# Ledger of designs, part 45: peptides against a protein of PDB entry 6MBK

Target 1, 240 residues: chain A of PDB entry 6MBK
Amino acid sequence: GFEMVNFKEEGFGLRATRDIKAEELFLWVPRKLLMTVESAKNSVLGPLYSQDRILQAMGNIALAFHLLCERASPNSFWQPYIQTLPSEYDTPLYFEEDEVRYLQSTQAIHDVFSQYKNTARQYAYFYKVIQTHPHANKLPLKDSFTYEDYRWAVSSVMTRQNQIPTEDGSRVTLALIPLWDMCNHTNGLITTGYNLEDDRCECVALQDFRAGEQIYIFYGTRSNAEFVIHSGFFFDNNSH

## One batch from the design tools (peptide; aimed at target 1 V154 Y219)

Design b2_p18_4_s1 (made by RFdiffusion4, then SolubleMPNN; from b2_p18_4, 12 letters changed)
Fold by OpenDDE base, seed 2:
Structure b2_p18_4_s1 (fold): chain B 240 residues (1-240), chain A 18 residues (1-18)
Amino acid sequence: as target 1 above (240 residues)
Amino acid sequence: MKPSGGASGIGMERPIPV
């Protein structure tokens, strides 16, 4: 029903290969295909995760390291997904000196500095952990862990992390959602939820899409998607 | 792809707990 396309101005996106009707379930992603905190725990990162309090406390960092480990693994299941990710981001961590100087006159400068400081401290901490911790010796990034690597992974997670339910639905956890996160943004209503019965992320069409049209979704008012853990979706046709 | 953010792109970068 859809295909990955590199659009000239928008980068990678999804294009309909057939007509898709509004509210049609056109895309679903089973939990087993997601990059989650749980999959991080079950990966080569698992032994280190089990012994590092920061990885345990900060799911976003766990995802960042999971992403780095899988990127460094040629046979990773997620290689096709990882290759679709941008090599650089327009996040504050990638701002040039002139951009930072420009922001000094704005309220945003405090957030930029906070991100810089936090990311730098995290990198310094984990660099030491990777160099000294016994369980880090098996990580594919052991001999190749730069600030640029960490900045990329943190930025990837920052821009793409989603809240999904745990398997039992009792809590929320963090996930990267391959294929789904390739959809570019448009104004509208949230059309993505998590189906606990089938243990999958489900996306219904925001509007009618004709064959050959790009499929857009609404990311919400924030960069992070929050899933509605309910059996029902409320949709209006995208008026835009 | 999800937006990479920008000058307005404040991500959920939480402080290091230690």
Scores: peptide ipSAE 0.024, ipTM 0.595, DockQ to the pose 0.117
OpenDDE base, seeds 1, 3, 4, 5: peptide ipSAE 0.020, 0.023, 0.019, 0.021; ipTM 0.594, 0.588, 0.578, 0.585; seed 1 fails the geometry check

Design b2_p18_4_s2 (made by RFdiffusion4, then SolubleMPNN; from b2_p18_4, 13 letters changed)
Fold by OpenDDE base, seed 2:
Structure b2_p18_4_s2 (fold): chain B 240 residues (1-240), chain A 18 residues (1-18)
Amino acid sequence: as target 1 above (240 residues)
Amino acid sequence: MKKTGGASGIGLDKPIPV
């Protein structure tokens, strides 16, 4: 139904290989394929996670370290996904000095400085943890953990993290959703939800897509993708 | 959800209580 394509201006995206109708379930991703806080706990990171209060308290950081550990693991199941991620981001953590200087006249400067300070503090903390904690000795990043690595992982998670239900539906957790997160953004309604019965993320087509067209989704207006737990798909026939 | 970077996509990390 679709294929990964590198679009010159938009980077990686999904292209329809057949006609897809509006509201058609064209993409689903089972929980077992997601990078989640739970998969982080069940990985080589698990022993450290169980003993570090920050990893336990901050699911986004747990995902960042999970991403780094899997990137450093040649046989990782997620290697194909990780290779699709940008090497750099247009996030504040990647701003050049001139861009930061330009923002000094804006309200955004406070958020930029906050991100820099928080990320630097996090890196310094975890650098020490990785160097000194017994359970860190088994991590593939033990001897290669730079600020650039951490900045990349944090930015990857920041731009791609989603809220999904836990297996029992009682709580929400954080996840990276491979393949699905390759869809580029368009205006519309949220057409992605989580099916607890089948334990999978499901995406229906926002509109009709013809064979050869790029498939777009709506990322919503919020900073984080929230799966509407127990709410049906909102389909907007963007027939306009 | 995947977001393009920039000012519109600012996710603020919580401060580390160290």
Scores: peptide ipSAE 0.020, ipTM 0.612, DockQ to the pose 0.104
OpenDDE base, seeds 1, 3, 4, 5: peptide ipSAE 0.017, 0.020, 0.021, 0.018; ipTM 0.579, 0.591, 0.590, 0.585; seeds 1, 4 fail the geometry check

Design b2_p18_4_s3 (made by RFdiffusion4, then SolubleMPNN; from b2_p18_4, 11 letters changed)
Fold by OpenDDE base, seed 4:
Structure b2_p18_4_s3 (fold): chain B 240 residues (1-240), chain A 18 residues (1-18)
Amino acid sequence: as target 1 above (240 residues)
Amino acid sequence: MKKTGGANGIGLDKPIPF
């Protein structure tokens, strides 16, 4: 098995409690445990989602609001997961002035400014929606929706969202994958897939891990924020 | 923890109608 451990430099990660072999299915997360766009639709957010075009068009924003609603709900099933999330992130939205000034000499500054602009615009829009929309009255965040909350939720989703199949397998949707997303990154191959038959995310070990070792996964070549979970991973023989 | 370093965050870039 494995356990969640707080590693001093890396934050929370997974540690093997026994020897795990390469390609061993050591971790699976059923759909019912995921925070998805569909779970957002089925939550207290559902009525608002059904009437807001932006929530409908932007699954990542839907996840951000789902995360905020669940965080604001003491009895949320996802409270244990949410409590493992960082309070702050090493993302542009948390950059200090000096970090932004440093980036002014780089091409990255345009993306940083875009992110600031987009996030601020989204916050302003949804602040108005939450204050005025009838279906927002039931949201636990209604009276406590700050930019800090939104920044946190956006950053949480930005860093942790994954593409998974819909329940019928016909489309791709977005999900936060509790426990699995605690795995820290290493170089290698994608070892996480979605098993539609069992309706779960499945992670096989990238390499042999001994009892007491941290379990790492490869996040892919894309930004650490996008993990595409495919059905049917051919694990090519890692020649290790 | 999925670490997104620096500017490589997924943008929420869809136009928001005001």
Scores: peptide ipSAE 0.020, ipTM 0.600, DockQ to the pose 0.107
OpenDDE base, seeds 1, 2, 3, 5: peptide ipSAE 0.019, 0.024, 0.019, 0.019; ipTM 0.608, 0.662, 0.620, 0.610; seeds 1, 2 fail the geometry check

Design b2_p18_4_s4 (made by RFdiffusion4, then SolubleMPNN; from b2_p18_4, 12 letters changed)
Fold by OpenDDE base, seed 3:
Structure b2_p18_4_s4 (fold): chain B 240 residues (1-240), chain A 18 residues (1-18)
Amino acid sequence: as target 1 above (240 residues)
Amino acid sequence: MKHSGGASGIGLDKPIPF
């Protein structure tokens, strides 16, 4: 019982179409709908992934390339999701020179410069890989891979990546979660988890929402965007 | 800048290491 709405101050968010009770499971997203490191391996990127040590070691970069490949693919299953993503971000990679100058007096400047340097190095490396590697010839981005493309994908992943369990539950992997990541943030408790039995992301309501109200969730500090794999934050009362 | 709605409007995750 929700719909996507453009809220003037917060941008896109979810609005309740009916009354939703606290702790009600109102949103779920099956694994098959997620953009994951595994879906990247199973895509047109898979052959390159299997031969590039950096893609294998850095799941966030694998997601960034997966996002770029799917964006460049007109028939991608994820086109409706990708079209909802911002074209630009409030990340350091988008800071103007004056914004960077304001940070020079802060400790944050070292992190900003590190991010710029690392992103530029990654771009230079993968530009060469895309130009020279035989498996890159199958990528829809082969003839169109700019720094602007890469910084957008990196910023998209950096702001939206989540940790989820692997299908067998033995490890943690990275995912973008369509529809769920459209919820805006409020202070509270984490109400999102992963149900391994049903193989889906689940979100329960943080509070009562009335029909017509915006639905907020608490993301936590996204640096801890561990999808609380801890079954424990689903309070015991959902006896299903 | 306009808060990009949803997950993008909250704290940045850790930068991609290289």
Scores: peptide ipSAE 0.025, ipTM 0.668, DockQ to the pose 0.291
OpenDDE base, seeds 1, 2, 4, 5: peptide ipSAE 0.019, 0.025, 0.025, 0.020; ipTM 0.591, 0.667, 0.663, 0.588; seeds 1, 2, 4 fail the geometry check

Design b2_p18_5 (made by RFdiffusion4)
Pose (drawn by RFdiffusion4):
Structure b2_p18_5 (pose): chain A 240 residues (1-240), chain P 18 residues (1-18)
Amino acid sequence: as target 1 above (240 residues)
Amino acid sequence: LNWSMHIERDHTPFTFPD
């Protein structure tokens, strides 16, 4: 019912190949396909996850390393997902100095500075850990772990991650949801939820989509400062 | 809709705690 299309404004997204009515359940993704903190713990990253306090406390950093480890694993279950991810992003980590300079004197620039400093500090910290700690000598990243790798990974996570219930429903965790995460944003209401009975992510149409129209979802009630810093885009006419 | 939770994009900052 949909195809991948490279749109000028939003980059790649989903386009309807048939008419999709509002409130139609048109997209579902089972848990098995998701990359989660739990799958990161049970992966080749597990030995380091158990020893490193930072990875234990920061599931979003854990997901970034999970993405990098699987990217460096030729036989990864998630290779189809990783190979279709973008190679670059418009998060401020990618901005030129003069592009950030336009933000001087604004409320938003402090968070740009924090993002930069946090990412650089994390890269340097984990570079040292990977090169010297025995619990990381079997990681795919020991051979090569560049700043570009880390910038890409944290950008992939911050622009795409989601909170889902745990498999039991009692806790929440962070996850990457393949296929569904290719939907771009428009104004509206959240229409994506987790179905604990079928153990899958489900998305109903936000509005009517005719064949040939792009399929959009509503990402959340975020400000444009949040969209720029964490999602890498500015949304015109953001009602929130 | 039998949903246990609504899903939206998460904007939690990547911090580095001490």

Design b2_p18_5_s1 (made by RFdiffusion4, then SolubleMPNN; from b2_p18_5, 9 letters changed)
Fold by OpenDDE base, seed 4:
Structure b2_p18_5_s1 (fold): chain B 240 residues (1-240), chain A 18 residues (1-18)
Amino acid sequence: as target 1 above (240 residues)
Amino acid sequence: MKWGMLISLDFTPVTFPE
């Protein structure tokens, strides 16, 4: 019912190939297609993950490194997904001097400075880890791990990470959701949940879409967006 | 174009081990 399209102004998005009605389940993504903390643990990053307290404690950083490792792997299953990701982001880590100056008059400046400081510290820490830790020798990052790489990965995760249930539904974990996150953002209601029975993310249409129209979704709070674990949908009218 | 984030993320570990 949809296809991937590179829209001239908006970049990659999904276009309806047929009429889609509001509330119609048009998109689902099985867990096996997701980039998760678990898939990170099962990847080449696994040995390092098992010995690094920060990776273990911070699933978002684990996802960032997972993303970088997969990007550096030509045969990665997620290469098609990674190729759809922006090369740069409209996030604080990419703000130019003028943008930062503008924000100095706002409360957001504290968040910007915090992000800069935290990201820099993390990069410095992990640069050392990658260079010195025995299990880091397996990573395709050993000879190519720049701040730009890390900034990109962090920003990718920051803008795209979602909370989903673990396989047993006992707790939540973090995931990047390929295909689903290709939908560009519009204001509206959260129309995505997780179906534990079928072990998949499910998205219903926010509105009617005609064949040929771009399909938009509402991300809600994109950083650590929370899915309804028990196969439900959460409706929130907040706008961003 | 994806939604730009202005929200800070707490990526700071309690400790940075040597």
Scores: peptide ipSAE 0.045, ipTM 0.659, DockQ to the pose 0.067
OpenDDE base, seeds 1, 2, 3, 5: peptide ipSAE 0.019, 0.061, 0.021, 0.028; ipTM 0.601, 0.695, 0.617, 0.631; seed 2 fails the geometry check

Design b2_p18_5_s2 (made by RFdiffusion4, then SolubleMPNN; from b2_p18_5, 9 letters changed)
Fold by OpenDDE base, seed 5:
Structure b2_p18_5_s2 (fold): chain B 240 residues (1-240), chain A 18 residues (1-18)
Amino acid sequence: as target 1 above (240 residues)
Amino acid sequence: RKWGMLISLDFTPITFPE
């Protein structure tokens, strides 16, 4: 009922291939297709994860490393998904000097500097870990772990990470949701949830979409500052 | 709907432990 399309102004998005009615369940993604902290733990990253306190404490960093490991793995199940991800982002970590200067007049500058500092510190820490830790020797990124790689991975996670329940529903974990995360943002209500009985993410249509129309979702209540900092874009029609 | 949790983008900053 939908297809991935590169829209000239908005980049990649989803387009309806048939008429979709409001509240119709048009998209679902089973847990097995998600990139999660659990899938990271069960991957080649697992041994290192089990011994690194930061990976254990910070699921978002675990996802970033999971992305890097899978990207470096030709036979990764997620290669088709990873290939749909932008090679570069419009997030603060990619800002040029002039863009940073523009933000100096805003309160967002503190968050920008925090991102720079945190990302740099993380990279420095993990560079050493990758070089010295015995369990890092099996990682496909062992000999190719650059700041650019890390910047890309954390930017991918920051722009696409979602909270979902664990398999038993007792806790919350982080996930990247392939295909679904290609939907661009519009004002409205949250129309995506997790169905624990079927163990899948489910998305219902925010409104009626005709065949050929782009399918939009609501990412949640966010300020423009949050959109810039975490998603790398302004939402001109943002009511918040 | 059989949704136990609503899904929205997580805007939690990626920090470094102090």
Scores: peptide ipSAE 0.325, ipTM 0.864, DockQ to the pose 0.926
OpenDDE base, seeds 1, 2, 3, 4: peptide ipSAE 0.033, 0.271, 0.215, 0.041; ipTM 0.670, 0.835, 0.804, 0.686

Design b2_p18_5_s3 (made by RFdiffusion4, then SolubleMPNN; from b2_p18_5, 6 letters changed)
Fold by OpenDDE base, seed 2:
Structure b2_p18_5_s3 (fold): chain B 240 residues (1-240), chain A 18 residues (1-18)
Amino acid sequence: as target 1 above (240 residues)
Amino acid sequence: MKWSMLIERDFTPVTFPE
């Protein structure tokens, strides 16, 4: 077993409650517990999704709106998961003026400005859609859709989205994976995959973890610059 | 193989395609 714990330096993560051996299947998440593009289509967002070309073309934005709709729904199945998400992020969309000024001398500045501009454009577009589209009238965010809401949602998706197979395995879709995405990063190999036969995400232990130790996973090969831009942190032992 | 796909964190920015 494992439990969610707030670690002093790393924030929230997973801690082992028993000894876990390397390669042991210690964590699995069935599809029904995932927030996916498909679950977005099947939610209150579905009617709007079916009429908006951008939502249809950009699964990550569909997930962002799905997240916002579920957050605004007191009886949402995903409320326990949503409550574990940060209220704010250390990503570029949250940078202060001094941080942006510092980045002006770096190669990252172009990506930061692009992210700002694109996010602002997306918000402006969807603000109009929510105000004018008939299928938006039933959305729980109809009367409350701020830029702060949107930047939070897109930052949540940007930092936590994953590619998984569709139910039939014929295509790839996007998903937020509750509980699993609480694992913090360490150097190693990918230890998570999708089991289509059992229709679930499966995570095996990267190494032995003793009871009381934090459980880490390897997110994939990323540079520190990518971590800053997309996850808002540096990893000291990053190979890049 | 029991896994059809490896799962890694996707750090793709949320942006409109140009």
Scores: peptide ipSAE 0.336, ipTM 0.825, DockQ to the pose 0.782
OpenDDE base, seeds 1, 3, 4, 5: peptide ipSAE 0.327, 0.328, 0.336, 0.333; ipTM 0.818, 0.817, 0.834, 0.830

Design b2_p18_5_s4 (made by RFdiffusion4, then SolubleMPNN; from b2_p18_5, 7 letters changed)
Fold by OpenDDE base, seed 5:
Structure b2_p18_5_s4 (fold): chain B 240 residues (1-240), chain A 18 residues (1-18)
Amino acid sequence: as target 1 above (240 residues)
Amino acid sequence: MKWGMLIERDFTPVTFPE
């Protein structure tokens, strides 16, 4: 019912291959296909996760390292998904000097500097952990953990992480949702939820889409500032 | 309900815990 397409102006997105009606369940992603904190714990990262308080406390960082470990693993199940991720982002962590200078006149500069500072501190911490912790020796990134790697992983998670329920539905965890996260944003209502009975993410169409049209979803209520800081783009038609 | 939770894109920055 859909295919991944590289749109010239919007980058990668999903295009309908048939007519899709509003409210039609056109996309679902089972839990087993998601990159989650739980899958991170069950991966090669698991031993280190069990010993590092920051990884345990910060699911988003756990996902970032999960991405890095899987990217470095040629036989990873998620290689096809990882290959669809941008190699670079337009987020503040990738801003050039001129872009930062432009933001100096705005209130956003404080958030940018905060991201830089926090990311640098995190990298420094985990660089030491990876170099010294016994359980890090099994990680495929042991000998190749650069700031650029970490910046990429953090940016990937920051732009693509989602809250989903745990398997028993008792708590909330974090997940990357392959295929679904390729949908670009438009104004509307949330049309994605988690079906606990079938243990999968489900997305229904926001509107009618004809064959050949790009499929959009509503990401949620976000300010333009949040889009810039966390997703690296402006949404011209953002009413929030 | 079929859905236990709605899914929004999460723009939470990666930070150390306070």
Scores: peptide ipSAE 0.254, ipTM 0.793, DockQ to the pose 0.808
OpenDDE base, seeds 1, 2, 3, 4: peptide ipSAE 0.228, 0.251, 0.249, 0.076; ipTM 0.773, 0.783, 0.790, 0.584

Design b2_p18_6 (made by RFdiffusion4)
Pose (drawn by RFdiffusion4):
Structure b2_p18_6 (pose): chain A 240 residues (1-240), chain P 18 residues (1-18)
Amino acid sequence: as target 1 above (240 residues)
Amino acid sequence: LDTFANDWIPRSIPVLPP
């Protein structure tokens, strides 16, 4: 019912190959396909996750290393997903100095500075941990772990991650949801939810989509400052 | 730990009703 298309404005997204009515359940993704903090713990990253206090406290950082470890694993279950991810992003981590300079004197620039400093600190910290700590000597990252790797991983997570209930429904966790996460954003209401019975992520159409029209979802009631800093885009006519 | 924290915003995925 859909195909991948490289749109000028949004980059790659989903386009309808048939008419899709509003409220139609047109997209579902089972839990098995998701990359989660739990799957990160049970992966080759597990030994380091159990020893490093930062990875235990910060599931978003845990997901970034999970993505890097699997990217460096030729036989990873998630290789189809990793190979289709973007190689670059428009998060402020990628901006030139003069591009950030335009934000001087604004409310938003302080968060740009924090993002930069946090990412650089995290890279330097984990570089040292990986190169010296025994519990990381079997990681794929020991051979090579560049700043570009880390910038890419944290950008992949921040622009795509989601909260979902745990498999039991009593807690929440962070996850990457393949296929569905290729939908771009438009104004509207959240139409994606987690179905605990079928144990899958389900998305109903936000609006009618005719064959040939791009399929959009509503990402959330975020500001443009949040969209730029954490999602890497500015949304014209953001009603929120 | 606070110096390594991120103020990122994940997409919220609600639980669907039965």

Design b2_p18_6_s1 (made by RFdiffusion4, then SolubleMPNN; from b2_p18_6, 6 letters changed)
Fold by OpenDDE base, seed 3:
Structure b2_p18_6_s1 (fold): chain B 240 residues (1-240), chain A 18 residues (1-18)
Amino acid sequence: as target 1 above (240 residues)
Amino acid sequence: IDEFAYNFIPRFIPVLPP
């Protein structure tokens, strides 16, 4: 029904290989294929997770370390997904001096500086943990954990993390959704949901797509400031 | 723990009705 394509102006996206009708279920991702806090706990990171209060309290940081551990593992199930991720992002952690100066005139500057300070503090903390904690010796990143690694992982999670239900539907957890997050964004309605009976994320088509057309989805509404901070985008005609 | 927090807004994937 679709294929991954590198589009000239938009980068990687999904293209229809057949006609897809509006509201047709064209894409689904079972829980077993997701990178979640639970999969992090069940990975090589599990022993450290069970003993570090920050990893336990902050699921986004747990996902960042899960992503780094899997990237450093040649036989990781998620290697095909990780290789499709950008090597750099347009998020504030990657801003040049001139971009930061431009933001000084906006309400977003406080959040940008907070991200800088918090990310630096997190890196300093976990650098010490990785160097000294007994369970960190088994991590594939033990001898290769730089600020650039951490910045990349945090930015990957920041731009791609989703709240999904737990298996029993009683709580929420955090997840990266491979293949689904390759869709580029357009204005419209949210057409993605979680099917608890089949235990999968389901995406229905926002509109009719003909064979050969790029498939777009709507990820949700955010203010321009929120897009800059969390997604690295800025839209002049954003309604918020 | 607040010292280590940073602002993030994850996307919400709604639960589909049975």
Scores: peptide ipSAE 0.435, ipTM 0.813, DockQ to the pose 0.904
OpenDDE base, seeds 1, 2, 4, 5: peptide ipSAE 0.419, 0.428, 0.413, 0.365; ipTM 0.811, 0.819, 0.808, 0.783; seed 5 fails the geometry check

Design b2_p18_6_s2 (made by RFdiffusion4, then SolubleMPNN; from b2_p18_6, 7 letters changed)
Fold by OpenDDE base, seed 2:
Structure b2_p18_6_s2 (fold): chain B 240 residues (1-240), chain A 18 residues (1-18)
Amino acid sequence: as target 1 above (240 residues)
Amino acid sequence: ISEFEYDFIPREIPVLPP
């Protein structure tokens, strides 16, 4: 029903291969295909996770390290997904001097600087952890953990992380949703939900799409400033 | 931990009604 396409201006997205009707369930992703905090705990990162308070407290960082570990693992189940992720992002962590200067005209500049500072501090902390902690020895990051690696992983999680229910529905956890997150964003209504009975994320079409059209979904309402900081783009018609 | 706070706002995926 759809295919991944590299669009010239928007980058990778999904294109309909057939007509899709509004509210049609066209895309679903089972839990087993998701990258979650739980899958991070069950990976080679598990022993370190169990002993590091920051990883335990910050599921987003756990996901970032999970991404890095899996990216460095040639036989990772998630290699096909990871290969679809951008190598660089339009997030503030990738801004050049001119882009930062442009943001100086906005109140967002303080958040940008904070993001830089926090990310750098996190990297410094985990660099030391990876170099010194016994449970880091088996990580593929042991000999290759650069700021660029961390910046990429953090930006990937920042732009793509989702809150989903646990398997029993009693709590929430964080997840990256492969394939689904390839849809580019548009204004509208949230058309994605989690089906606990079938244990999968389900996405229904926001509108009718004809064969050959790009499929857009609405990821949620954010201010333009929040989109710039967290997603790296402006959307003029997205108001709270 | 507060020194490492990163205001990542995850997207909320609602639970579908059975």
Scores: peptide ipSAE 0.520, ipTM 0.845, DockQ to the pose 0.931
OpenDDE base, seeds 1, 3, 4, 5: peptide ipSAE 0.318, 0.518, 0.509, 0.499; ipTM 0.718, 0.840, 0.846, 0.813

Design b2_p18_6_s3 (made by RFdiffusion4, then SolubleMPNN; from b2_p18_6, 6 letters changed)
Fold by OpenDDE base, seed 2:
Structure b2_p18_6_s3 (fold): chain B 240 residues (1-240), chain A 18 residues (1-18)
Amino acid sequence: as target 1 above (240 residues)
Amino acid sequence: IEEFAYDFIPREIPVLPP
């Protein structure tokens, strides 16, 4: 009931191809279509993952490398998704000197410097790993791993990573949710949840959408702790 | 490992009731 469209000002988004009613389940993404820490382990990155303590300890970094490996793989299942991702982000890692100078008078400068320093250290570490580790020879990144690549991947994960349940529901894992995260944002209530029985992420319509209208969703805050469960979904009184 | 930490917290997708 929807299609991917490149909107003039908003970039890529989803457009309804038919009338969609409020609360209608219009979008679902099965686990097998998600980019997860588990899919990273099962990919070409798997052998290196099994040997690197940082990748094992930090699922977000594992996702970043998974994203880079898949981007560098012409036959990757996730190529259609990856091609929809922004080439640059409004994260601190992309701040220009003038922006940093402006922030010097604020407490935010410490966070910016910290993130930049940490990311640079990660890059330096993994650059060496990719150059020297035997299992890195299978990675499509072996001869093409720049800071710009890493910055992009990390920023992609930072802005799009989700915590979802494991298949058995006993734990949580990290995931990028293709197609779903193409929806642009609007104010409203959270209408996304994970269906463990069907093992899929589900999104119901925030409002009525007519055929031809862009579909918007409300992503809410990053923590569900502030939300009230209603009809299987979390709702909040916050706005973007 | 602490020096490699990110400041961004992932979005929590709620588990739907059975």
Scores: peptide ipSAE 0.520, ipTM 0.850, DockQ to the pose 0.571
OpenDDE base, seeds 1, 3, 4, 5: peptide ipSAE 0.534, 0.528, 0.515, 0.509; ipTM 0.841, 0.850, 0.848, 0.823; seeds 1, 3, 5 fail the geometry check

